# Peptides against a protein of PDB entry 3J47: the designs that were tried, part 41

Target 1, 121 residues: chain A of PDB entry 3J47
Amino acid sequence: IRLTNQLKSLKGLQSKLKDVVEYLDKVINKELPINHTILGKLQDVFNLLPNLGTPDDDEIDVENHDRINISNNLQKALTVKTNDELMVIYISNLVRSIIAFDDLIENKIQNKKIQEQRVKD
Target 2, 26 residues: chain B of PDB entry 3J47
Amino acid sequence: NAQYHLLVKQGDGLLTKLQKYGAAVR

## One batch from the design tools (peptide; made by RFdiffusion4, then SolubleMPNN)

Design b2_p14_7_s3 (from b2_p14_7, 11 letters changed)
Fold by OpenDDE base, seed 2:
Formats: structure tokens, C-alpha cells, sequence
Structure b2_p14_7_s3 (fold): chain B 121 residues (1-121), chain C 26 residues (1-26), chain A 14 residues (1-14)
């Protein structure tokens, strides 16, 4: 039950993130008007992200494209790292569920043996 | 990507073995 | 615990 809920929540988050990316692509391509309310919420999410390299204020004019690429690479690396951590947690929970199921099966076998002994007496 | 698919496939193989074992005890 | 489960736990701890 807990595992299925976590997987469902993660799948829901992935779907929602995909919808946000698709929306941003449509806004960049001028297919949709900029929704200021969605942008505000997105800005709040970005402000909660760790500062992916604010280089100090003194070289703003030549590096903006490379800085955007570096920030995108760092964000991608953090996204990959977070995905790997979530995968490890998922596998760990699967293994725990396997152990708990094995213990349940062993308990059921023991209970059957006890019942068979009681019917033979 | 390939390691991820391998891990998922290994997890599915374990789950299938566990289901088979649970059915054999039922 | 089946030996394969111990191997999986060992691979997860590495």
C-alpha cells in the first residue's frame, strides 16, 4: 500500500512536471499568452531551488548564454541525482516489501504445520 | 538509462518469483 | 531469507 502510493505520487509529479515543460515551450513559441499567475508560481519554485551559481555581479554582458547552459546543466545534474535517490528509495522499499512477504509466507507455513499437528492428535 | 532498465527488470523478476512463491504456499 | 534476497540487500548497501 505505501509503495503503491509513493509510486503513484511520483508518477503524478512527473506528469505535472511534463505539463509545466509543455506549457513553457508553448509560451516560448508564442503559441500561448504568458500567464502571469503560472509564471509567479514557477518563480516561487525556482526561488526554492538552491542557487545554481549566482556568479558575483561583475561580468553580466558576455557570459549569459554559457551561464544559462551551465545553470541548465547543473539543474539537469540535480534532477538526475534526485531521480537516482528516488530510485534507490523505491528499490529499498521493494526489498523491504519482499522481506515482509517472505516472513508472512513462513508464518503461514508454520501455522499450517501447527494445524496439521492439532488434527493428527 | 540502460542500468535503470536493468534494475527495473531485475525488480520485476523478483516480484514474479515472490508471486509464484506466494501462490505455491496458498 | 532466500540467498538472492541477501544478494539484493548486499547490492543495495554498496
Amino acid sequence: as target 1 above (121 residues)
Amino acid sequence: as target 2 above (26 residues)
Amino acid sequence: LPEKLYELLRQLAL
Scores: peptide ipSAE 0.439, ipTM 0.887, DockQ to the pose 0.059
Fold by OpenDDE base, seed 1:
Parts: sequence; structure tokens; C-alpha cells
Structure b2_p14_7_s3 (fold): chain B 121 residues (1-121), chain C 26 residues (1-26), chain A 14 residues (1-14)
Amino acid sequence: as target 1 above (121 residues)
Amino acid sequence: as target 2 above (26 residues)
Amino acid sequence: LPEKLYELLRQLAL
């Protein structure tokens, strides 16, 4: 029961993430108007991701064009890192599921041996 | 991308085997 | 538990 619920939740998250990526691609390709409410919620999700850019507060004015390329590279790096983190979480949950199942099998084998012994006595 | 999809496919295959075995031991 | 599974658990707990 718990493992099937975790898997269902993970599949739901993966589907939702795919829908978000497809939405972003359509917005980038100008196929859909930017929905500011969806974009704001997406920005909130990215801001809730651990801010891996501590800007160490050290000054220098370099022109607005380089800031856009740096922000796009940071956003891409953050997206890749988020994908890697989700992959690690997926593998971790899979491994935990296998272990919990192995323990359940061993417990069932032991319970069967105990019942077979009680029928022979 | 391709390695990620391969890893996810292998994980889903392992999980389906695990579910089948859990149903057979029940 | 297969030894490989214990090793994977140790790698994920680090």
C-alpha cells in the first residue's frame, strides 16, 4: 500500500513536470500567450528550489545583455540539477521499495515455516 | 536524456517484476 | 538482501 502510493505520487509528479515543460516550450515558441499566473507559480516553484546561486555580494556593472545569458545558463543549470535531483529521489524510492519488498517476502517465508511447524506438532 | 529514459525504463521494469512477485507470494 | 542492494543503500545514505 505505501509503496504503490509513493509510486503513484511520483508518476503524478513526473506527468505534471512533463506538462510544465511542454507548456514552457509552447511559450518559448510563441505558440501560446504567456499566462502570468502560471509563470508566477512556476517562478515560485523554482524559487523554492534551493537557490544554488548565492550571489556573493561583490559589485561590478556588466551590461544587461550578459545578465540575460547568465540568467538563461543558470536557469538551464538549475533545470538540469532539478532533473538530476528528481532522478536520485526516484532511484532512492525504487531501492527502498525493493528492500521493503524483500523484507516482506522473508517475513512471509518465516511465517509459512512457523505455520508448517505448528501443523506437524 | 537517453540515459535518463533508459534508467527510468529499467526502474519501471524492476517495479513491475516486484509487483508480480508480491502477488505470487500472497 | 543481496550485497549489491546494501551497497546501493549505503551510497544513497551518504
Scores: peptide ipSAE 0.417, ipTM 0.878, DockQ to the pose 0.055
Fold by OpenDDE base, seed 5:
Formats: C-alpha cells, structure tokens, sequence
Structure b2_p14_7_s3 (fold): chain B 121 residues (1-121), chain C 26 residues (1-26), chain A 14 residues (1-14)
C-alpha cells in the first residue's frame, strides 16, 4: 500500500512535469501567451536563488540599451540553466524512488518464497 | 537538449519496467 | 538491481 502510493505520486509528478515542459515549449514557440501567474511563480523561485549580479547603485544615463540586452540574455541563460538543473534533480529523485521500489518488490518476492517453503515443510 | 531527452526517455523506460515487475508480483 | 538501472545511475553521476 505505502509504496504503491509513492509510485502513484511519482507518476503524477512526472505527468505534471511533462505538462509544464509542453507548456514551456508552446510559450517558446509563441503558440501561447506567457501566463503571468506561472511566470510569477518562476520569478519567486529565482528570487529564492542568490542574486547573481546586482549591478551596484548609481548612475541614471540613457546608454544602457546594450547592457539591458546582455543582462536579459544572461538572465535567460541562467533561467534555462536553473530549469535544466531542477529537471536533473527531479529525474534523480524519480530514479532513486524507482530503485527503492525495485528493492521493495524484490524483498516481497523473497518473503513470499520463504513463506511458501515454510508451508511445504 | 538532446542528452536531456535521452535521459528522460531512459527514465521512462525504467519506470515502465518497474510497473511491469510490480504488476507481476501482485 | 537491473543492469540498466545501474547504467542510468552511472550516467547521472557523470
């Protein structure tokens, strides 16, 4: 029972993650508008990451158009990298749960064989 | 991207094997 | 552990 529930939860998480990837691909392809609520939650996750590169305070002048594009490209690259890292962590946790489930199935088979031997003696 | 999709596909293959094994033990 | 599972773990650790 408990392991079947863990497997079901992992399968549900995998399905949800696939739906998120499919949604992100549609947004990248401009097939769907960016959902501001999903973007806000992603921004909250990024705000929990230590700010890599606050430019120090002081100076308002209108020559920053190229720096804004470089900053946006760096932020986009960091966003993609963080998404990839989160996906790797997710898959690693999924694989660990699969291993733990395989070990439990093997343990159940061994216990069943031991019980069948005890009934024949 | 391609290595990531390969990793996901391998994970899905393991999950499918585990599901078959879990069904055979029931 | 299935050999394929060990291979996947090895690919994740590298």
Amino acid sequence: as target 1 above (121 residues)
Amino acid sequence: as target 2 above (26 residues)
Amino acid sequence: LPEKLYELLRQLAL
Scores: peptide ipSAE 0.413, ipTM 0.873, DockQ to the pose 0.078
Fold by OpenDDE base, seed 4:
Structure b2_p14_7_s3 (fold): chain B 121 residues (1-121), chain C 26 residues (1-26), chain A 14 residues (1-14)
Amino acid sequence: as target 1 above (121 residues)
Amino acid sequence: as target 2 above (26 residues)
Amino acid sequence: LPEKLYELLRQLAL
């Protein structure tokens, strides 16, 4: 039960993330008007991500394009790291499920052997 | 990306087998 | 099979 719920939640999150990407692609392609409410919620999600470089106010001039690329690379690297960590947690939970299922099978086999012994006595 | 999707697909396949077996054992 | 799975779980809990 708990694992099926975790998998269902993860599948739901994956579907929701896909819907957000598809929405962003439609907005980029100008097929849909920019919804400020959706953008505000996305900004809130990005603000809940650890602030990848407050530019300290001390470099006004010329570096903005390379700093944006470095910030985007760092953000991409941290997003990949977070995805890898979530994947490891998912695999861990899947492995725990398989063990719990193996233990359940073994318990059923033992219970069946005990019942077969009781019927022979 | 492709390896991640493959791993997720394999995990879903294993979970489906586990669910079928859990239903057959009920 | 369960031993390798237990080792994987132990490595993951560390």
Scores: peptide ipSAE 0.428, ipTM 0.881, DockQ to the pose 0.052

Design b2_p14_7_s4 (from b2_p14_7, 8 letters changed)
Fold by OpenDDE base, seed 3:
Structure b2_p14_7_s4 (fold): chain B 121 residues (1-121), chain C 26 residues (1-26), chain A 14 residues (1-14)
Amino acid sequence: as target 1 above (121 residues)
Amino acid sequence: as target 2 above (26 residues)
Amino acid sequence: SPEKLYEELKKLAE
């Protein structure tokens, strides 16, 4: 039962990571805004990951210990990869916000200059 | 981690500059 | 890519 749950969670994480990558690509291409729902779901997966590693004290043979360690290392590696992807999304959003704000400021400056010219004429 | 924190700090610095410019334009 | 985003941020910082 526990191994099956770990495998299911790993598959779920893998699927979510794939979705995040696809989303990141769309964000990079300026095709879609940030989907907060995807980010929330990813956070939920990360919060559940520590619970997947509780060793039940049952006598699992030494050969399974290496597989479990490899699986745990893979899960950790996947977690790090997901965190990096989330960071990239966050930074991309910040950059977009900064660009949008800069454009807004420039538009205000231009509008002010146009108004000042109209008053002088 | 260190590179990420540096990037975040740079982003925050840019945001602060933009806020100052926005306040000056108001 | 993360590198492209970093370059975009750098351009905004200039």
Scores: peptide ipSAE 0.412, ipTM 0.877, DockQ to the pose 0.053
Fold by OpenDDE base, seed 4:
Structure b2_p14_7_s4 (fold): chain B 121 residues (1-121), chain C 26 residues (1-26), chain A 14 residues (1-14)
Amino acid sequence: as target 1 above (121 residues)
Amino acid sequence: as target 2 above (26 residues)
Amino acid sequence: SPEKLYEELKKLAE
């Protein structure tokens, strides 16, 4: 039961990661804004990953050793994938921040020019 | 990994500059 | 100046 639940959770995570990647691609392409909820969920998944790979010592039948190794490898792979996704999110957020600041700067410059012109008039 | 760390470092540098600029503009 | 800082940021973004 527990292994099945773990596999189901991993499959769910994999599906979610796929959705996130798709979302991130759209964000990179400037089609969509970053969804903070997705980021939060990814972080939660990442934080839960260490717990997904700990087989409780009590149910480790020898036959499950290969499955455990596969599970650990999958978890590691998912961790790497999650890290890559987080990186993309980070970069995307950074770019958006830069754009927002650029707009802010431009607005400030324009406002200053308007004020200077008003003082001269 | 190394490229990732480099990218993150560059991003952090940019973020720091951005924060300084934002503080100066406000 | 804010403008100088902006230019530095722009250079970093490049």
Scores: peptide ipSAE 0.355, ipTM 0.866, DockQ to the pose 0.042; fails the geometry check
Fold by OpenDDE base, seed 1:
Structure b2_p14_7_s4 (fold): chain B 121 residues (1-121), chain C 26 residues (1-26), chain A 14 residues (1-14)
Amino acid sequence: as target 1 above (121 residues)
Amino acid sequence: as target 2 above (26 residues)
Amino acid sequence: SPEKLYEELKKLAE
């Protein structure tokens, strides 16, 4: 029963991670805006991932060690992949913020020029 | 890892400059 | 000046 629940929880986590990846891809493709709350929760999940890999001191038979190593390697690979995706999202947001700021500056410059022309007339 | 940290550092620098400009425009 | 800050941001974006 406990192992089945753990497997179900792991499958649920895998499905959730897949949903996160799909969300991140949509954000990268500019289909959806970045949600800071979702990103914060994802970061929290990643910060907790190293703690999820600590086996409780219970009777883990040697056959579980290879499965644990595969699980740890997969978890590490998923962590690296998610870090890369978060980085791409971060860069994309920075670029968008810079472009928006550039447009704001240009608008301010234009408004200033219009005001200066009105004062000269 | 080093390229990632460099990219993050550059992004943080841009964000800081953006914040300073936003504060100056306000 | 706002223009100098804009130029610095543009240089960082490149």
Scores: peptide ipSAE 0.368, ipTM 0.870, DockQ to the pose 0.043; fails the geometry check
Fold by OpenDDE base, seed 2:
Structure b2_p14_7_s4 (fold): chain B 121 residues (1-121), chain C 26 residues (1-26), chain A 14 residues (1-14)
Amino acid sequence: as target 1 above (121 residues)
Amino acid sequence: as target 2 above (26 residues)
Amino acid sequence: SPEKLYEELKKLAE
């Protein structure tokens, strides 16, 4: 149950993130007008992200492209790390579920043996 | 990605074996 | 580390 809910939540988040990317692509391609409300909410989300090397204010122009690439690389690295951590948690929960099921099976076997002994008495 | 899929496949295999064992104990 | 946790869980599953 808990694992299934976590997986469902993760799938929901992935779907929502995909929708956001598709929306941003449409805005960039001028297929849709910029919705300032959506943009504001996205900005809030980005502001909650750890500062992926925002350069200090001064040297704006030429270094921006390389800094954007570095920021994208760092964001990608953080995303990969997060995915790996989530994967480990998922596997851990699977193993726990397997152990719990094995214990349940053993308990059933023991209960059956006890019932068989009671019928023989 | 390939390692992830392999790991998921192994997990599914274990779950299937566990289900079979649970059905045999019933 | 995630790897250590995985190894511990694998040992518990054996």
Scores: peptide ipSAE 0.414, ipTM 0.877, DockQ to the pose 0.047

Design b2_p14_8_s2
Fold by OpenDDE base, seed 1:
Structure b2_p14_8_s2 (fold): chain B 121 residues (1-121), chain C 26 residues (1-26), chain A 14 residues (1-14)
Amino acid sequence: as target 1 above (121 residues)
Amino acid sequence: as target 2 above (26 residues)
Amino acid sequence: SIRKEAQELLEKIK
């Protein structure tokens, strides 16, 4: 029963990671805004990934060590890949925020110039 | 790695310029 | 200038 639930959770995580990648691609393509709740949940998944590699104390035979090493290497590679994707998104959001602030600053300058002209007339 | 650090450095440079510009408009 | 450099950074991330 636990192994079937772990496999279902892993399939659910794989599906969720796919949904995340698809969401990330839409965000990179500027089709959707970044959802901070999705990013927070991804960070939580990353923080839990080292803990998902600790087997709770149930006996698993030596033949699973190669499968565990492949799974851990794949999980580590997926972790690095998604960390890189999260960083690209973070920088993309930072740049978008900088552009939005630049526009606000320019609008404030224009408003200040209009007020200074009105005080001189 | 190196491309990522270059992107971060460019972002930090932009943020610094934005801060200076915001202070000049205050 | 800041907007142009931000756009160049955005195009490099894409």
Scores: peptide ipSAE 0.415, ipTM 0.884, DockQ to the pose 0.750
Fold by OpenDDE base, seed 5:
Structure b2_p14_8_s2 (fold): chain B 121 residues (1-121), chain C 26 residues (1-26), chain A 14 residues (1-14)
Amino acid sequence: as target 1 above (121 residues)
Amino acid sequence: as target 2 above (26 residues)
Amino acid sequence: SIRKEAQELLEKIK
């Protein structure tokens, strides 16, 4: 039972990581806005990852401690990688917002110049 | 880490410039 | 130009 749940969670995580990468590529290519569903499912994966390390209480053998440490290290590495990916998305959106505001500012400057010229005529 | 901090610092610099331009156009 | 610096930042993120 435990190995099947770990394999299912790992397959779910792998599928999610693929969806995040594909979404990142579409965001880089300017094809799509942030899909909150991808972020939500990623949070769900992170909320399920701590449960991969809970031993069911019935085999206290020294081999479980190394497996828990490996699971925690993998969870930490995946958390760091995901944080880096989310941060790249966040900065990409910030830069797009800055460009859109720059265009708005330039449009306001041009509109003011046109109004000032019309008042002088 | 270092590349990320540089990227964030560049973004913050751009945001500060954008705020100054927005205030001058009001 | 703010736009030019923003484009350079976007190219570093890709």
Scores: peptide ipSAE 0.398, ipTM 0.881, DockQ to the pose 0.723
Fold by OpenDDE base, seed 4:
Structure b2_p14_8_s2 (fold): chain B 121 residues (1-121), chain C 26 residues (1-26), chain A 14 residues (1-14)
Amino acid sequence: as target 1 above (121 residues)
Amino acid sequence: as target 2 above (26 residues)
Amino acid sequence: SIRKEAQELLEKIK
């Protein structure tokens, strides 16, 4: 139950994130007007992300294209790191669920043995 | 990557054993 | 056996 709910929540988050990306692509393509409320919430999410490196003022001379590539590489690296951390938490919860089910199965086997012994007496 | 795949394989092995035990208790 | 392997897996994740 708990593991299934976590998987469902993670799938729901993935679907919502996909919908946000698809919305942003439509806004970039000028198919939809910029919704300031959605943009504000996205900015709040980005502000809750650990500062995607403030360029220390020492690279004023790299063309806007290289800054976008560095930001994208750092964002990708942070997304991968966050995904790895979430996967570790997921596997930990999976293992805890497996242990709890093993205990339940062993308890059920013991109860069945006790019942079979009581029917033979 | 390699440690993660090893961990996943160990988890899958445990899940398969758990499924066999669960089927024997049904 | 399964409990021991699961505990060893849990200790590798911590």
Scores: peptide ipSAE 0.415, ipTM 0.886, DockQ to the pose 0.792
Fold by OpenDDE base, seed 3:
Structure b2_p14_8_s2 (fold): chain B 121 residues (1-121), chain C 26 residues (1-26), chain A 14 residues (1-14)
Amino acid sequence: as target 1 above (121 residues)
Amino acid sequence: as target 2 above (26 residues)
Amino acid sequence: SIRKEAQELLEKIK
């Protein structure tokens, strides 16, 4: 249950991130007006992330193509790191679930043995 | 990568054993 | 023991 919920939450996060990218692409392509509320929430997310090397909005000069590449590399590295960390947590919780099931199986075996002994007495 | 695949394979082995024990206790 | 093998896996993940 907990593990499945974590995977579902991670898939939900991935879907939301994809929706955000698709929204930003539509805004860049002028297909949708800029929604300041969505932009503010995105800015809050970027402020909670360690500075991904996005130049503050005041230096969108064409000379920062290398900084955008460094930013994209840092974002990719953080995404990969986060994915690896979440996989480790996932496997750890799977192992804990296996141990808990082993204990339940052992308890069931013991209870069965106690019942069989009571029928022989 | 290789260490991760080894961990997954070991986990699958444990799951298979757990299934056998669960079937023996039914 | 399944439990022992599971603990060994958990130690490798930590």
Scores: peptide ipSAE 0.413, ipTM 0.887, DockQ to the pose 0.759

Design b2_p14_8_s4
Fold by OpenDDE base, seed 2:
Order: C-alpha cells, then structure tokens, then sequence
Structure b2_p14_8_s4 (fold): chain B 121 residues (1-121), chain C 26 residues (1-26), chain A 14 residues (1-14)
C-alpha cells in the first residue's frame, strides 16, 4: 500500500515536471509568450530545489568548483535514490505479475481437471 | 544493498518455481 | 506455495 502511494506521487511529480519542460520548450520556441508570473514561480521552485548546479559557463571562480562538486554529488545521490526507488517499484510489479501468472496456472490446472472428468463420463 | 540483492534472489527463486509449474501444466 | 512466497516477498518490499 505505501509503495503504491509513493509510485502514484512520483508519477504525479513526473507528469508535472514533463508539463513544465513542455511549457519551457514552447516558450523557447516562441510558440507562447513568456508569462513572467509562471516564470517567477518556476524560478522560486528552482531556488527551493537544492542547487542542481548547471554552472552557467560564465563564472568559474575556483571557489565555485567545490560547491559544484557538492551539488553534483547531491544530484548524483538523488538520482541514485530515485533509481533505487524505481527499481523497487519494478520488482514489485514483477512480483505482482508472477502472482497473476500463478493464479492463471492454477485456473488452467482446474480447467484441465474438469475436462478430464468430462471425458471419463 | 544486501537487502536488495536478497530480494532479487528471492524473486528469481519464485520465477524459477513458476516456470517449473508452467512446464508441468503444458 | 509460490503465492505464499510471492506474498512474503511483496510484504518485504512494501
């Protein structure tokens, strides 16, 4: 039950992140006017995100290198954690498929027994 | 890590049993 | 039983 809720929450987050990317792509392609209110809220979300350092290539001062490494380590740790969570979900779905297949096998065995009884009568 | 590997190994054991049952019903 | 062992596996994952 807890995993199904976590999966649903993660899928909801992924969908919302995709909608944000699609919106940004439409703004970059000049298909939509830059809505400063949406952009401001998106900037607030990015500022609340732990600095996933995309270093804008224009201020490589040596003090930023340690912060970039720490940020990359945090991003890598979050990516590993997300991959582990996805893997647990994958195994859970595999186990559910195994259970459903076991039930199918048992149903097939029962149907075969019923047919064998009908051929003896 | 170790718990995950144990979980995968337990899943593989189940899959092997399931294959054996599927072959016996064929 | 495969189902019982699968259920125990599922319970360890949850």
Amino acid sequence: as target 1 above (121 residues)
Amino acid sequence: as target 2 above (26 residues)
Amino acid sequence: DIRKEAQELLEKIE
Scores: peptide ipSAE 0.470, ipTM 0.889, DockQ to the pose 0.785; fails the geometry check
Fold by OpenDDE base, seed 1:
Structure b2_p14_8_s4 (fold): chain B 121 residues (1-121), chain C 26 residues (1-26), chain A 14 residues (1-14)
Amino acid sequence: as target 1 above (121 residues)
Amino acid sequence: as target 2 above (26 residues)
Amino acid sequence: DIRKEAQELLEKIE
């Protein structure tokens, strides 16, 4: 019963990870808006992934080792790909924030110039 | 890899210019 | 100047 639940949870995690990659691909392709809450949770998952790769030293037979190595290599490759995708999204948001801040600064300068003109009249 | 580092450097340069501009408007 | 560099950066990401 416990092993069957762990396998079901692992399959559920794999499915969710696939859904996340598909979501990120849609965000990169501008099909969906960037959700900051999803992005933050994904970053937290990535920060925890190096710690999730410590096998608790309890029992997996040699025939599962090749399947686990293929799964771990695929999961690592998907992790790297999704990290690169997250970085592209992060830089895109940073640049958009910089443009919006530049516009705010220019508006502040214009308002200051208008006030200085009104004090000279 | 190299294109990514170039993109990051361009972003950092832009951020530095924005910080200087924000400080001059204060 | 800053806006132009930011737009050129966006065009490289898109």
Scores: peptide ipSAE 0.407, ipTM 0.879, DockQ to the pose 0.766
Fold by OpenDDE base, seed 4:
Structure b2_p14_8_s4 (fold): chain B 121 residues (1-121), chain C 26 residues (1-26), chain A 14 residues (1-14)
Amino acid sequence: as target 1 above (121 residues)
Amino acid sequence: as target 2 above (26 residues)
Amino acid sequence: DIRKEAQELLEKIE
């Protein structure tokens, strides 16, 4: 019963990861805006991955070991792929933030120069 | 990918410049 | 120019 629930949870997670990858591809392609809630949940999944790669050795029937290892390796590969896509989005957002801050800094410099001119007049 | 690491390094360079400009304007 | 370098970085990500 516990193993079946873990497999069902893992399949649910894999489906959710696929949905997120598809969402990330749409965001990269500028078809959809970034959803921070999806991003946060995906970071949480990534932080939980080190715990997902340890099958408790205590209940794995030897006949499913190859399928479980393939599934875990595929999930790890999907999560690495999703992490790479997240990092591309993170950098894109970082660069957009940098541009917005550069504009803010330039506006602040201009305002400071205008104030310094008004104090000299 | 090597391109990704280069992109991250370029972003870090930009952040460092932005911090210097922000400090000079403050 | 931080803006120019940021724009060149965006063009590499797109």
Scores: peptide ipSAE 0.415, ipTM 0.881, DockQ to the pose 0.748
Fold by OpenDDE base, seed 5:
Structure b2_p14_8_s4 (fold): chain B 121 residues (1-121), chain C 26 residues (1-26), chain A 14 residues (1-14)
Amino acid sequence: as target 1 above (121 residues)
Amino acid sequence: as target 2 above (26 residues)
Amino acid sequence: DIRKEAQELLEKIE
């Protein structure tokens, strides 16, 4: 029962990671807009990853410890790479927001000048 | 790493300028 | 000025 549940959870995680990679590839290729809900779910997955990599204490043979360490190092390396890619996307969205606010500020300045000119006439 | 820190520092500089302009238009 | 610096930042990210 425990092994079947762990295999089901691992398959669910693998499917979710595949969906994330496919989504990130579509965003990089400009085929889809950046979805903030997917980004939030990725952050939640990253916050849970340190807790998913702790083997519950009890009896894993020395041969499984090297495979778990290699898997954890690969997952950590993929996590760091994905975190760097998400940070680039986050900064890109922040810069787009800054441009949109700059346009709003310029529009407010122009509207204020037009109002001041109408009060002098 | 170094290119990322430079990018973040440029973004923070832009945000600070945007805040100053937004305060001058209020 | 801000818009120009923001565009240069976007061109560096893309």
Scores: peptide ipSAE 0.385, ipTM 0.875, DockQ to the pose 0.685

## One batch from the design tools (peptide; made by RFdiffusion4, then SolubleMPNN)

Design b2_p15_1_s1 (from b2_p15_1, 8 letters changed)
Fold by OpenDDE base, seed 5:
Structure b2_p15_1_s1 (fold): chain B 121 residues (1-121), chain C 26 residues (1-26), chain A 15 residues (1-15)
Amino acid sequence: as target 1 above (121 residues)
Amino acid sequence: as target 2 above (26 residues)
Amino acid sequence: SKEEELLKKIQEALA
């Protein structure tokens, strides 16, 4: 039962990571806006990950300790990778916002210049 | 976590500068 | 890499 749940969770995480990568590619290509649903699903996975690593109290088998450490290391590595991807998404959104704002400012400056020229004529 | 917080702080600083510039141009 | 390209775009937007 526990191994099946871990495999299901890993498959779920792998699917979400694939969705994040696909979304990042679409964002880089300016094809789609940021899908907050993907971020929400990733957050849900991270909130569930600590619960997936908790050994059920009963089986004190020494072999489980190495598997738990490997699982925790993999979870930590996946968490770091996901955090890096989220940072890249966040930075990308900030850059897009900055570019859009710069274009807006330039358009306002140009409109003001055109209006000033009309008043002088 | 520390790198993420630093990145967020830098992003917020940039947004603040942009907002000030936008307000000055208006 | 895609990450390096994003960092370059950020730097260009900040300049």
Scores: peptide ipSAE 0.379, ipTM 0.863, DockQ to the pose 0.055; fails the geometry check
Fold by OpenDDE base, seed 4:
Structure b2_p15_1_s1 (fold): chain B 121 residues (1-121), chain C 26 residues (1-26), chain A 15 residues (1-15)
Amino acid sequence: as target 1 above (121 residues)
Amino acid sequence: as target 2 above (26 residues)
Amino acid sequence: SKEEELLKKIQEALA
């Protein structure tokens, strides 16, 4: 039961990661803004990943060792993928912030120039 | 891993610049 | 101005 729940959770995480990747691709392509809800969900998944990889010693039947190793490898792979996705989101947010600040600074400079011209007139 | 670290470092540099710019605008 | 200098630095970081 617990392994099945972990597998289901991993599948859910994989699906969410796919959704995040698709979203990030749209963000990179400037098609959509960053969705904070997706980021929050991804962070939640990441925080749950360490708990998903601990085989409880109690159900170590020898036949499940390969499945446990596969599950751990999958979790590790999902963790790496999640980290990569978080990085892409982080960079995308940084780029957007930089663009917004650049526009803000330019607008402020223009406003100052307009005020200086009004004082000279 | 190295590319990731480089990207993070670049992002941190940009963030620092952004913070300085934000302070100057404000 | 300090603001123009900051803009220049941002542009340099983006380039």
Scores: peptide ipSAE 0.323, ipTM 0.853, DockQ to the pose 0.088; fails the geometry check
Fold by OpenDDE base, seed 2:
Structure b2_p15_1_s1 (fold): chain B 121 residues (1-121), chain C 26 residues (1-26), chain A 15 residues (1-15)
Amino acid sequence: as target 1 above (121 residues)
Amino acid sequence: as target 2 above (26 residues)
Amino acid sequence: SKEEELLKKIQEALA
């Protein structure tokens, strides 16, 4: 049961990290607009992540290791929740930006039509 | 989860339309 | 539900 839960949590984290990477790649490739608020929140999440790669964790007593593992699982769950919330905020902002840009494009098209009509007159 | 994916898909569709319109305005 | 709250937030964001 415990190992299964850990694996499930790890798989969930991996999936979410993949989603974040894919999102960042889309932003880098200019497929999506850059949202600085999301980037800031992602940075905050990364800064709150435990140093999973520090060799000092290998010398920690079994009791501390279990507490750290529980804390890491909780932190992962919080990170996942935060990432999901950020994704929702991102999509919402993206949709808003798209709507706003659509309106701007329509306005520009209308302005061009007006200018073309003025040149014909 | 399903609703989230639907929202993402809708956003991608809108983004694609936006890109087409942006290209048409240029 | 938490899901309904999330949906409401999305709707508020879209409005």
Scores: peptide ipSAE 0.350, ipTM 0.844, DockQ to the pose 0.032
Fold by OpenDDE base, seed 3:
Structure b2_p15_1_s1 (fold): chain B 121 residues (1-121), chain C 26 residues (1-26), chain A 15 residues (1-15)
Amino acid sequence: as target 1 above (121 residues)
Amino acid sequence: as target 2 above (26 residues)
Amino acid sequence: SKEEELLKKIQEALA
C-alpha cells in the first residue's frame, strides 16, 4: 500500500511536470495567455530548488542562454538524482514489505501448529 | 526509464504473489 | 563512487 502510493505519487508528479512543460510551451507559442498565478507557483517551485545560478532578474543579458542551459542541466541532473533516490526507496520498501509478509505467514503457520497440538493433548 | 518501469512491474508481480500467499494462509 | 554510495544506502535501508 505505502509503496504503491509513493509510486502513484511519483507518476502523478511526472504527469504534472509534463503538464507544466506543455503549458509553458503553449504560453511561449502564444496559444494561451500568461497565467500569473501559475507563473507565481512555478517561481515558488524554482525558489525551493537550490539556486541554480539564475542571476538576479535585473541583468537579463544575452549571456543568460548558456547559464539557462547549465541551470537546466543541473535541474535535470537533480531530477534524475531524485528519481534514482525514489527508486531506491521504492525497492527498499518493497523488500521490507515482502519480508514482513513472509514473517506474518510463518507466524500464522506456527500458531496453527500450536492450536493443532493443543487439540491433540 | 525503461529499467525503472521493468523493476516496478517485477515488484508489482511479487506483491501480487505475496497477496495470494497471504490469502492462502488465512 | 556515487553508485557505491547508492548501494550502501540500499543496504542501510534493507537492514
Scores: peptide ipSAE 0.377, ipTM 0.858, DockQ to the pose 0.032

